Peptides against a protein of PDB entry 5A53. Designs and how they scored, part 174

Target 1, 230 residues: chain A of PDB entry 5A53
Amino acid sequence: LVENVKQALFIPGQSCNKNLHDIMVDLSALKKPDMKRFNRKNDIHPFEDMSPLEFFSEKNDCSLMVLMTSSKKRKNNMTFIRTFGYKIYDMIELMVADNFKLLSDFKKLTFTVGLKPMFTFQGAAFDTHPVYKQIKSLFLDFFRGESTDLQDVAGLQHVISMTIQGDFQDGEPLPNVLFRVYKLKSYKSDQGGKRLPRIELVEIGPRLDFKIGRIHTPSPDMVTEAHKKP

## One batch from the design tools (peptide; made by RFdiffusion4, then SolubleMPNN)

Design b2_p22_4_s2 (from b2_p22_4, 10 letters changed)
Fold by OpenDDE base, seed 5:
Structure b2_p22_4_s2 (fold): chain B 230 residues (1-230), chain A 22 residues (1-22)
Amino acid sequence: as target 1 above (230 residues)
Amino acid sequence: MGPMYQEELHAEKLLALSKQVL
């Protein structure tokens, strides 16, 4: 079953600054061609009123949204929103730490737009902890592209890596999620007449450390309805 | 484990995974 590719809408909030705009541009480049960006700032407060986001979801036919805001309390905040039937399914605030790197900070490599990424998740909590399970689900939904039954190995160009930064116990602040993007390079090494494919991973950016903020979880009813659709 | 060590260990794990998927 080929699932329709989920479209993403990137929305600059009223408090969007240059750094957050640059982050938006670079992260959204990984979602091309299935991405729209607003050029104008919008005054949206998703944890106060979700209605503007539901309206934008429907109007733009986008089931994925990212709101870019920045404040003293929530610096470089990327609010990731998913909709189901143009209604808010879930939301999560992911604040980009100041140590971020843009695509321009890395060696320029040729990149084919629209190739399906590979994913790696590091940390047991991605499978057990509700918040990290939501993050895993979100990023899979966001970047997986078309579900093709044929993994054309020739189409695998890059790896999206997500790592939980360290261990944590119950009641401790949730560790950051380290977002990294690598290009896969295949080298033909001729050693002794046997061509052994050497694979190298080269970081291409952006490099983002996400601090977890506020979360809106789906209602049990919406979870049930969302899982009924193949 | 310092952030650099996690990135190297991560690169190795990624490289190992890439070899399993390819």
Scores: peptide ipSAE 0.020, ipTM 0.557, DockQ to the pose 0.042
Fold by OpenDDE base, seed 2:
Structure b2_p22_4_s2 (fold): chain B 230 residues (1-230), chain A 22 residues (1-22)
Amino acid sequence: as target 1 above (230 residues)
Amino acid sequence: MGPMYQEELHAEKLLALSKQVL
């Protein structure tokens, strides 16, 4: 089954600032061509009323949304939303730390738009802890593109990496998630007849450290319906 | 472990993964 590529809608909230706008532009560049951006600010409070997001999901045919907001309590907040049948499936607040780097902070490397990323997840909690399992699922859904069984290995140009920043115990604050993007550079090694391609990783940005905020989890019924492959 | 050590260990893991996929 070729599942249609999930489309993403980037929404500046009422409190969206220049830094969040720049982050939105750079993160959405990794989702091209499968993204839309609103140019106008929208007054949306998803943890108070989800109805405006369901409306935007349906009207724009987008099952992925990112709301950009900032306050004293939730600075540089990216709310990631997934919908199923244009209804809210899950939500997570990921606040960008002040140490972020934009694409302009890295050496401009040409990359082909629409090529699939590879993924790496570092930290056992990505497979065991419910919050980090949701983050892993979200980023896979967000950037995976078309479900083609043919990993055209020749078409893999970049790696999205997510790392849990340190160990934690039960009842402790959840560590940040370090988001990194690397381009694969293949060099023809001229050494000694066996042309093993030398592969190097070059960071291309953006560089984002995510602090975890509020979470909305789907109902058991919505989980069951979303896992029913047609 | 300072942030540099995590990035280096991370780069090695990523490089190992890239060699398995390519």
Scores: peptide ipSAE 0.020, ipTM 0.558, DockQ to the pose 0.064
Fold by OpenDDE base, seed 3:
Structure b2_p22_4_s2 (fold): chain B 230 residues (1-230), chain A 22 residues (1-22)
Amino acid sequence: as target 1 above (230 residues)
Amino acid sequence: MGPMYQEELHAEKLLALSKQVL
């Protein structure tokens, strides 16, 4: 079964500002063509009432949603939502730090739309800690694209890198997640004998440092249903 | 050992590459 590519819906909340709009545009560009954006602000409070998001999931046939909000307590907040059967599966708040860079801050490189990204996750907690496991799962699910049987390695253009910012102990605040996007450049080095292709990574943006906020985890029953392959 | 997705690049190699480009 070729799983259909999950569609993403980007929703500006009532408190969405210019910076969040610009971040939304740039991050959603990495999800093209499998992306919709609302132009109108919507007054949605997902940790108070999830029903509007379930309605939007069904109406737009989107199993991925991103709500853009900003407040003094939760500045530049991107709430990532996943649905299963148009019901809320999980949610996580990721607040973008003020040091963000947009695609316009980097050298414009031509890229093919719809090529699958490679991923890299730096930090052992991505495999052990429940919150970072959810983040890893979310970003893989969000940007993985089509499951093609032929991994055409030639189709790998971008690397999405996620790094946990430093070590932490139990009871300490969870470190930020550093989101970076690179383009692979292959150079034919014709040095004498061994043509080792020199691969260079060129940052293309956006550059986002995510502070972790509130989380909604799925019920054990929803986990079981979501892992039942049809 | 979580499922190593074939789409996952070894973090150490990319981090080494990124430090050479900065």
Scores: peptide ipSAE 0.026, ipTM 0.597, DockQ to the pose 0.085
Fold by OpenDDE base, seed 1:
Structure b2_p22_4_s2 (fold): chain B 230 residues (1-230), chain A 22 residues (1-22)
Amino acid sequence: as target 1 above (230 residues)
Amino acid sequence: MGPMYQEELHAEKLLALSKQVL
């Protein structure tokens, strides 16, 4: 069974501003063609009532959603939602820090739309800590694209890098997650007979530092059902 | 030796990863 590529729906909340809109546009560009965006603001409070999101998931056939909201307590907040059978599986608030960079802040590089990203995760907590495990799972699920056979190495043009910003101990505030996107550039070195392709990483954006907010974890039953491969 | 910015360590890991894939 080729797992169908999960479709994403980007939803401007009532408090969505220009910065969040621009971030939404740029982040969603990485999810093309498997992305929908609403042009109108929607009054959704997912941690109070999840029903509107379940309705949108079903109506739009999207198992991934991103709600864009901003408040004094939760500035530039991207609530990432996953559904299973159009029911809420998990949610996480990721607040974009003010130091963000848009695609327009980087050199325009030609990239093919729809190519599968590579991923890299920096920080042991991505494998051990429940919150960072959820973030890792979410971003892998969000940008995984088609299950292509490993043979199309030629199709790997970009890397999504996620880094935990520093070490932390139990009881300390969770460090930010640094989201970076790089394009792989291969240069033919004509120098010295060994044509070792020089590979360079070029940041292409967006650059986002995510502060972790509220989390909704899946029920054990939903975890079991979501891991049942048909 | 200045603090190797986490970004440099990431660039090396990414470069290593790119060499495994390419």
Scores: peptide ipSAE 0.022, ipTM 0.571, DockQ to the pose 0.049

Design b2_p22_4_s3 (from b2_p22_4, 12 letters changed)
Fold by OpenDDE base, seed 3:
Structure b2_p22_4_s3 (fold): chain B 230 residues (1-230), chain A 22 residues (1-22)
Amino acid sequence: as target 1 above (230 residues)
Amino acid sequence: MGEMYQSELYSKKLLELSKQFL
């Protein structure tokens, strides 16, 4: 069964500002064509009432949502939501640090819309720590795109890199996650008669450092239902 | 300094991965 590509809905919250809007536009560009954006602000507080998000999930047929909000405590906050059967599965707040870079800050490189990204995850906690496991699962699910056959490896144009910023111990604040996007450039290098393809990585943006905020984890029952292969 | 070091390490890992598909 080829899993259908999950659709994403980007929602400006009431406190959405120009910077968050620009971040939303650039991050959502990586999800094209499987993305919708609201143009109007919506007063949504997902950790207080999830019902508006479930309504939007069903109405727009989107199993992925991103809510854009900003406050003194949660500046440049992107709440990532996943639904299963239009019910909230999980949520995570990822706050964008002020050092962000937009696509306009990088050299414009043409990319083909709809190509599946490669992923790299750096930090052992992505495989061991529950929060970083959720982040890894979320971003893989969010940007997985269409299942391309192995023959389309030649079409792999970009890499999404996620790095945990340093080591941490139990009880310490969780380090930021560094989000980077690179384009693969293959050069035919004629070095010494052996055509070794040289691969270069060029950053294309956006550049986002995510501070981890509040988390909602799925119920054991929802985990069981979501893992049932039809 | 840390970001450049990660970029080089990733370039090496991607180069190793690409060699498995060549």
Scores: peptide ipSAE 0.021, ipTM 0.575, DockQ to the pose 0.044
Fold by OpenDDE base, seed 2:
Structure b2_p22_4_s3 (fold): chain B 230 residues (1-230), chain A 22 residues (1-22)
Amino acid sequence: as target 1 above (230 residues)
Amino acid sequence: MGEMYQSELYSKKLLELSKQFL
């Protein structure tokens, strides 16, 4: 089954700033060629009215959307939206901390467009806590790319790492998610006749620390419907 | 310290992952 690659739409909100724009550009580069961006700001408030996003999902044939907004309460906010049948499935606000790094802050390495990332998740909560499960699901869904035959091991260029920043207890604020991107470098080690491939990870950016904001979860009916379609 | 430790842990995990693809 060739899973159709999910297309992403990046939407600058009315309050989108330069930093968010730069972050949008860099993050969307990882989603090429399966990405669209709006050049104009759109006044969208998804937690107040979801209808504009559903309209954009349908009009652009994008099941993934990212809304870029910033306010005093929600600075550098990336709202990640998934749709199913062009209806809102889930949403999550991920606010980028001020310590972010862009691709330009790292050594420029040749990047092949369209290669599938590997993923690493650090933190037990990614498998147990509903919010972190949603984040894990979202990022896997967002960056899975085309189901190319696993045979092109040569195509494994980069790793997306997501780490929960520390432990937390029930009722405590949810720790940030540390988003990191690494390029794999394979070195043939000539040491001692056993060619153990040395793999080094080189951070390539962007570097984003996500503060978790508001969440919209799908209705049980939508979950059931989404699981029925392969 | 923490970032380097993460990089080593990731390097090990990736080495393990690479072995699954080799």
Scores: peptide ipSAE 0.021, ipTM 0.579, DockQ to the pose 0.044
Fold by OpenDDE base, seed 5:
Order: structure tokens, then sequence, then C-alpha cells
Structure b2_p22_4_s3 (fold): chain B 230 residues (1-230), chain A 22 residues (1-22)
């Protein structure tokens, strides 16, 4: 089953600032070629009215959207939205902490556009806690790209790492999610006559620490429908 | 044969990667 690659639309909100723009550019570069960006700011408040996002989803044929907003309460906020049948499936606010690093902060490594990332998730809550399960699902959906045959696996260049920052108990504030991107470097090690390829991970950016904000969860009916469609 | 070799190399790569994150 060749799943159609989910297209992403990056939307600068009215409060989008330079930092968010730069973050948007860098994060969206990882989604190329399956990405669109609006150049104009749009006044969208997804937790108040979702209809503009549904309109943009349909108009642009994008089932993934990222709204870039910033306020005193929600600084550097990336609202990730998924649609199903151009209707809102889920939403999550992920606020980028001030310690972010851009691609320019790392050693420029050439990477081939369109290669699928590998994923690593650190923290048991990614499999058990509803919010972190949603985050895991979202990022997998966002960056999986085309269902390419095993041949493209040989081209795996980069790893997206997501780590829950520390342990937490029920009722405690949800820890941040640490987003990291690494490039795989294979070195031929000549150690001991067996050329074992040594693989090194080199961070390439962006580096984002996500604070979790508001969440919209899918209705049970939409979950059922989304799982029925091949 | 080539597909298995790639799969093993990938499994080893993934295993090595997983060890770096542990």
Amino acid sequence: as target 1 above (230 residues)
Amino acid sequence: MGEMYQSELYSKKLLELSKQFL
C-alpha cells in the first residue's frame, strides 16, 4: 500500500516573529519536498475557531499544518495540526524554549532532500501516556515521508531523536520533549583488518526543546474512521 | 541476498544508534 505522502503546510500566524520564522524554515527543510510555506501572516486562533485551518487543509491539500505564533503566555508556539478528510483530527501546541539552535549553529553537512529519517523515542511515556503517544504519532506522521522500498533505506542520512526530559508522575507538569536531529556518518574503520563500518551521529539541527501546551484530541469516531482507511 | 544484507546492516546500525541513546 503506497500511502500518499502527507503534505505539510507551515503557516505564520499574526504574532510570528523572526525566531519562529527561522525555526519554521529549518524544521520545514526536513519536510522537503512535501512542504508548503505561507509567506503572509494569517490571523488564526485554532483553539477558538478551527474552520480556517480546515479550509487551508482542503485548499492546499495538506493534512499536516504548523501554525507559528508567539505571545507572552505562549512564546515560540508551534501548533501542530493534523486533518483527516480536511477536518481537524488533532492539534497540539509545542512551545520552543529559548535555548533553541538553528541549522546555522551546526557544522553544515550536505544532506539529500527527501530521504526518510530514522526515529528514536526516549521515554516510556511515548508508548503509554496519551499526550506523548500523540506527539510520537504526530512526528512519525510528519516526517515518515513516502513509503519507499528498502532501497531508500540505504540512503538513511538522518535520525530524529525525541526525548522526554526527565521522569514525571501523574498530576505533575508534563516534561519537555527534546527534539534533536542527527546525521549518520559511516566511517570505514581499518581496525584489525575487519572493516567494520563505524557509525557516528553528528547533530545537524535544529535543536528544539518543546514545552507542551494545549491539546485537541480526536473524537472516537474520527479515530475509527482514520484507522479504517487504508 | 542484497536485501538481507541491507537489512542486517540497518539492524546493526539501528542497534548501534540505540546504544548511543541509552
Scores: peptide ipSAE 0.016, ipTM 0.520, DockQ to the pose 0.064; fails the geometry check
Fold by OpenDDE base, seed 1:
Structure b2_p22_4_s3 (fold): chain B 230 residues (1-230), chain A 22 residues (1-22)
Amino acid sequence: as target 1 above (230 residues)
Amino acid sequence: MGEMYQSELYSKKLLELSKQFL
């Protein structure tokens, strides 16, 4: 069963600025061709009223949405939303730190659109802590694309890396998640008769450090329903 | 130093991952 590729909708909020627009463009490039972007700003407050997002999910046939907003309290905020049956499943605010880098800040490399990324997650909390589990699940759902036959290792062009920035204890603020994108360069190294492919990683961008904001978790009923559909 | 260390650790993990797909 080829899992249908989830479509993403990028929505500029009313407070969307040039920086957020540029981040949106660069991040959405990784989701091509399975991405739509609105050119118009929309006044949406997802933690106050989710109904407009459910409407957009249905109207655009998108189960993934990203709302771009910025305020003094929530600067460079990307609200990631997933829907199930065009109803809100979960939401998370990920605020981009000011140290972000765009694709233009890196050496331009040839990139094939539509290739499946590899993922790496660094930090035990991605497997144990509920919030980081949600982040891991979200990014896997967002960028995993089509289940291509694993045999085309040659088709593995890029890696999405997510790292929890440091250790934390219970009751402490959640560390940022470092989002990095690398292109794989494979070199044939003939060292000692074993052709061990030497893999070099080249950062291609964007570079985003995500501060975790508000979350909305799915109801137990929605979790059960979402797991029933392959 | 930390970013390079992460890149080496990533390169090793990716090499291990690539071996799982070979």
Scores: peptide ipSAE 0.017, ipTM 0.549, DockQ to the pose 0.045

Design b2_p22_4_s4 (from b2_p22_4, 10 letters changed)
Fold by OpenDDE base, seed 1:
Structure b2_p22_4_s4 (fold): chain B 230 residues (1-230), chain A 22 residues (1-22)
Amino acid sequence: as target 1 above (230 residues)
Amino acid sequence: MGPLAQEDEYAEKLLALSKQVL
């Protein structure tokens, strides 16, 4: 079964500002060609009414959505939404910290559009803590790209690194998730007649530190339905 | 090395590199 590549819809909310727009453009560039963007602001409050998002999911055939909003309480907020059968599966607010870097802040490196990124996750909580498990699942699902049977290691151009910013205990605020994007550069190292390809990671952006906000978790029934193999 | 073993070695190298760059 060739799993169809999940399409993402990027939606500027009514409170979308220039910074969020720029972040949206740069993050969505990593999802090309499987991405749509709205040019118009939409008044959507997903934690109050999810119906507009379900409508957009169906109308645009997008099972991934990102709503860009900003307020005093939730500055630079990216609400990531997944749908199943055009119904809301899960949602998470990820607020971008002010220390963000855009693609323009890095050396312009050309890359082939549509190549699947490799993910790295740093922090045990990505496998144990419900919120970080949801984040891991979301980003893997968001950027999984084409299921090429050949993970052609030779075709791997991008690495997305996600790091939990420090340790935390029960009852402490959830640490930020550090989102970093690297390009793999292969150098022909001519060391002593053995051409060993030297691989270097070069940060290409965007650089985003995500503060975790509100979460909507799927019902147990929706989890069961989403895990059914067709 | 099978493609999976190359992927694992590559993932380990990337993880090691990510730890050096982060």
Scores: peptide ipSAE 0.018, ipTM 0.498, DockQ to the pose 0.068
Fold by OpenDDE base, seed 2:
Structure b2_p22_4_s4 (fold): chain B 230 residues (1-230), chain A 22 residues (1-22)
Amino acid sequence: as target 1 above (230 residues)
Amino acid sequence: MGPLAQEDEYAEKLLALSKQVL
């Protein structure tokens, strides 16, 4: 079963600002060619009414959506939405901290469009805590293209890092998730007749620190349906 | 460990992973 590559739709909300637009452009560049962007602002409040997002999911054939909004309470907010059968599966608000860096802040490196990133997750909570498990699942699902078994290793150009910023206890605010993107550079070192491949990591951006906001979790029925292999 | 120290340890882990994959 060739799982069709999930298409992403980036939606500027009514409160979308220049910073969010720039972040949207840079993050969506990592999802090319499997990405659409709206140029018009849309007045969408997904935690009040999900129906406009379900309509956009169906109309654009996109199972991934990102809504860009900003308010005093939820500054630089990226709402990540997944759909199943064009119905809302889950949602999470990830607010970008003001210390973000764009692709323009890094040395431009040539990369091949459409190569899948490798992921790394730092923090035990990505495997144990329900919110961080959802974040891990979301980002893997968002940037994991078609599972082509053999070509993924030979074409590895990018690594996406996700790190939980520090330890936390129950009842404490959830630490931010540090999103980083690196390019792998291989150098042939001619040291003493043994050509050992030297691999270096170069940060390429964007650099995003995500503050966790509101979450919508799927119903048990939707979880069961989404895990049914066709 | 500060966020920078986690990034450095992460870069080392990625370097190790890249050596396993390449």
Scores: peptide ipSAE 0.021, ipTM 0.487, DockQ to the pose 0.055
Fold by OpenDDE base, seed 3:
Structure b2_p22_4_s4 (fold): chain B 230 residues (1-230), chain A 22 residues (1-22)
Amino acid sequence: as target 1 above (230 residues)
Amino acid sequence: MGPLAQEDEYAEKLLALSKQVL
């Protein structure tokens, strides 16, 4: 089965700054080789007009897009977009907090390109709350694609962690999502003639705390069509 | 529990999970 790996397009918006560019470069490195980046800024306002994104989806054959924008109200904003049949399926704004760390802030570790990350999700709301279910679905779709081949477990080098920052009640502001990336490091420990492999998690970056912004949810008809297995 | 204590407990849970998967 040819893995139908979804291609991602990273788009700098008109308000894209150096920090967002650096975040874009580092986050997109985790999606290699299945990633394109625009070098030019594009004036796109996806919650006002989605047509430019549908055009870019079709012209670049990318079902995943990330728009990089920044304003006083929405600082360091990454709008994640998914398309189905080159039409907008869903969108979510994830604003990166100022405490972010880049890959350059961590010890450079060699990694094999094209290995699928393992995911961990911390917080019951990832399975119950509509917004966090969308975030979980988005990140799984973004980095794993549709085919979980069991053979990918043998090559597992990376763990992506997503944690809901604290508890919340109904009607409260949605807590941030803490995005972390780790490399699995195996050590041979010689303890008493039994070589027990010691495994350690080493953070490799980027480190991103996401504040949730605006959301576009798919129509019931698009949900039905997207779940039809070809 | 301060934000640091949540990160440490989280790192321990991830380490425990990594030991179960591997």
Scores: peptide ipSAE 0.022, ipTM 0.562, DockQ to the pose 0.050
Fold by OpenDDE base, seed 4:
Structure b2_p22_4_s4 (fold): chain B 230 residues (1-230), chain A 22 residues (1-22)
Amino acid sequence: as target 1 above (230 residues)
Amino acid sequence: MGPLAQEDEYAEKLLALSKQVL
């Protein structure tokens, strides 16, 4: 089965700064080899005009895009975009909090490129609340792809963790999503005859706290078409 | 419990989960 792995395009916006560039480099490293990056800044305002993103989706054959922008109102903003048939399916603004950590802030651990991460989602709202359902769907689609072949358990090197930061009620501001990346480290325990491998989780970065911004949701018709398995 | 304590408890839960899957 040729896995049609979704390709990602990372786009520096006009307001992209050094911090966003560094975050883009580190986050995109997790999507290798299925990732492209633009080196030039592009003046794109996706909530005003989506046409430039549809054009880039088609021209680069990328169904995933990330636009890097920063303003006083939307600091360190990563707009995640998905397309279906090169048309905008959904968009979400995720603003990176100032407490972020880069891969350089952690012990450099080598990882095999192209291995699928395991995902963990903490918070009931990932299964109940529309916004957190979209975030869960987006990150699964971005890093795991469609093929859940159970045979990939032997290749399990990385865990991506997403946690909703606290409880919230209806009408309250949506809590941040804590994004963490861990490497599974196996140790041979020499303890007496039963060589149970000791497994440890080591954080490898990046560490990102996402504040939720604006959202574009697909039309009911686009949802129906995108869920039609061939 | 501060945000750090939630991360440690979470890392332990992930460790437990990883031991069930491997």
Scores: peptide ipSAE 0.023, ipTM 0.580, DockQ to the pose 0.040

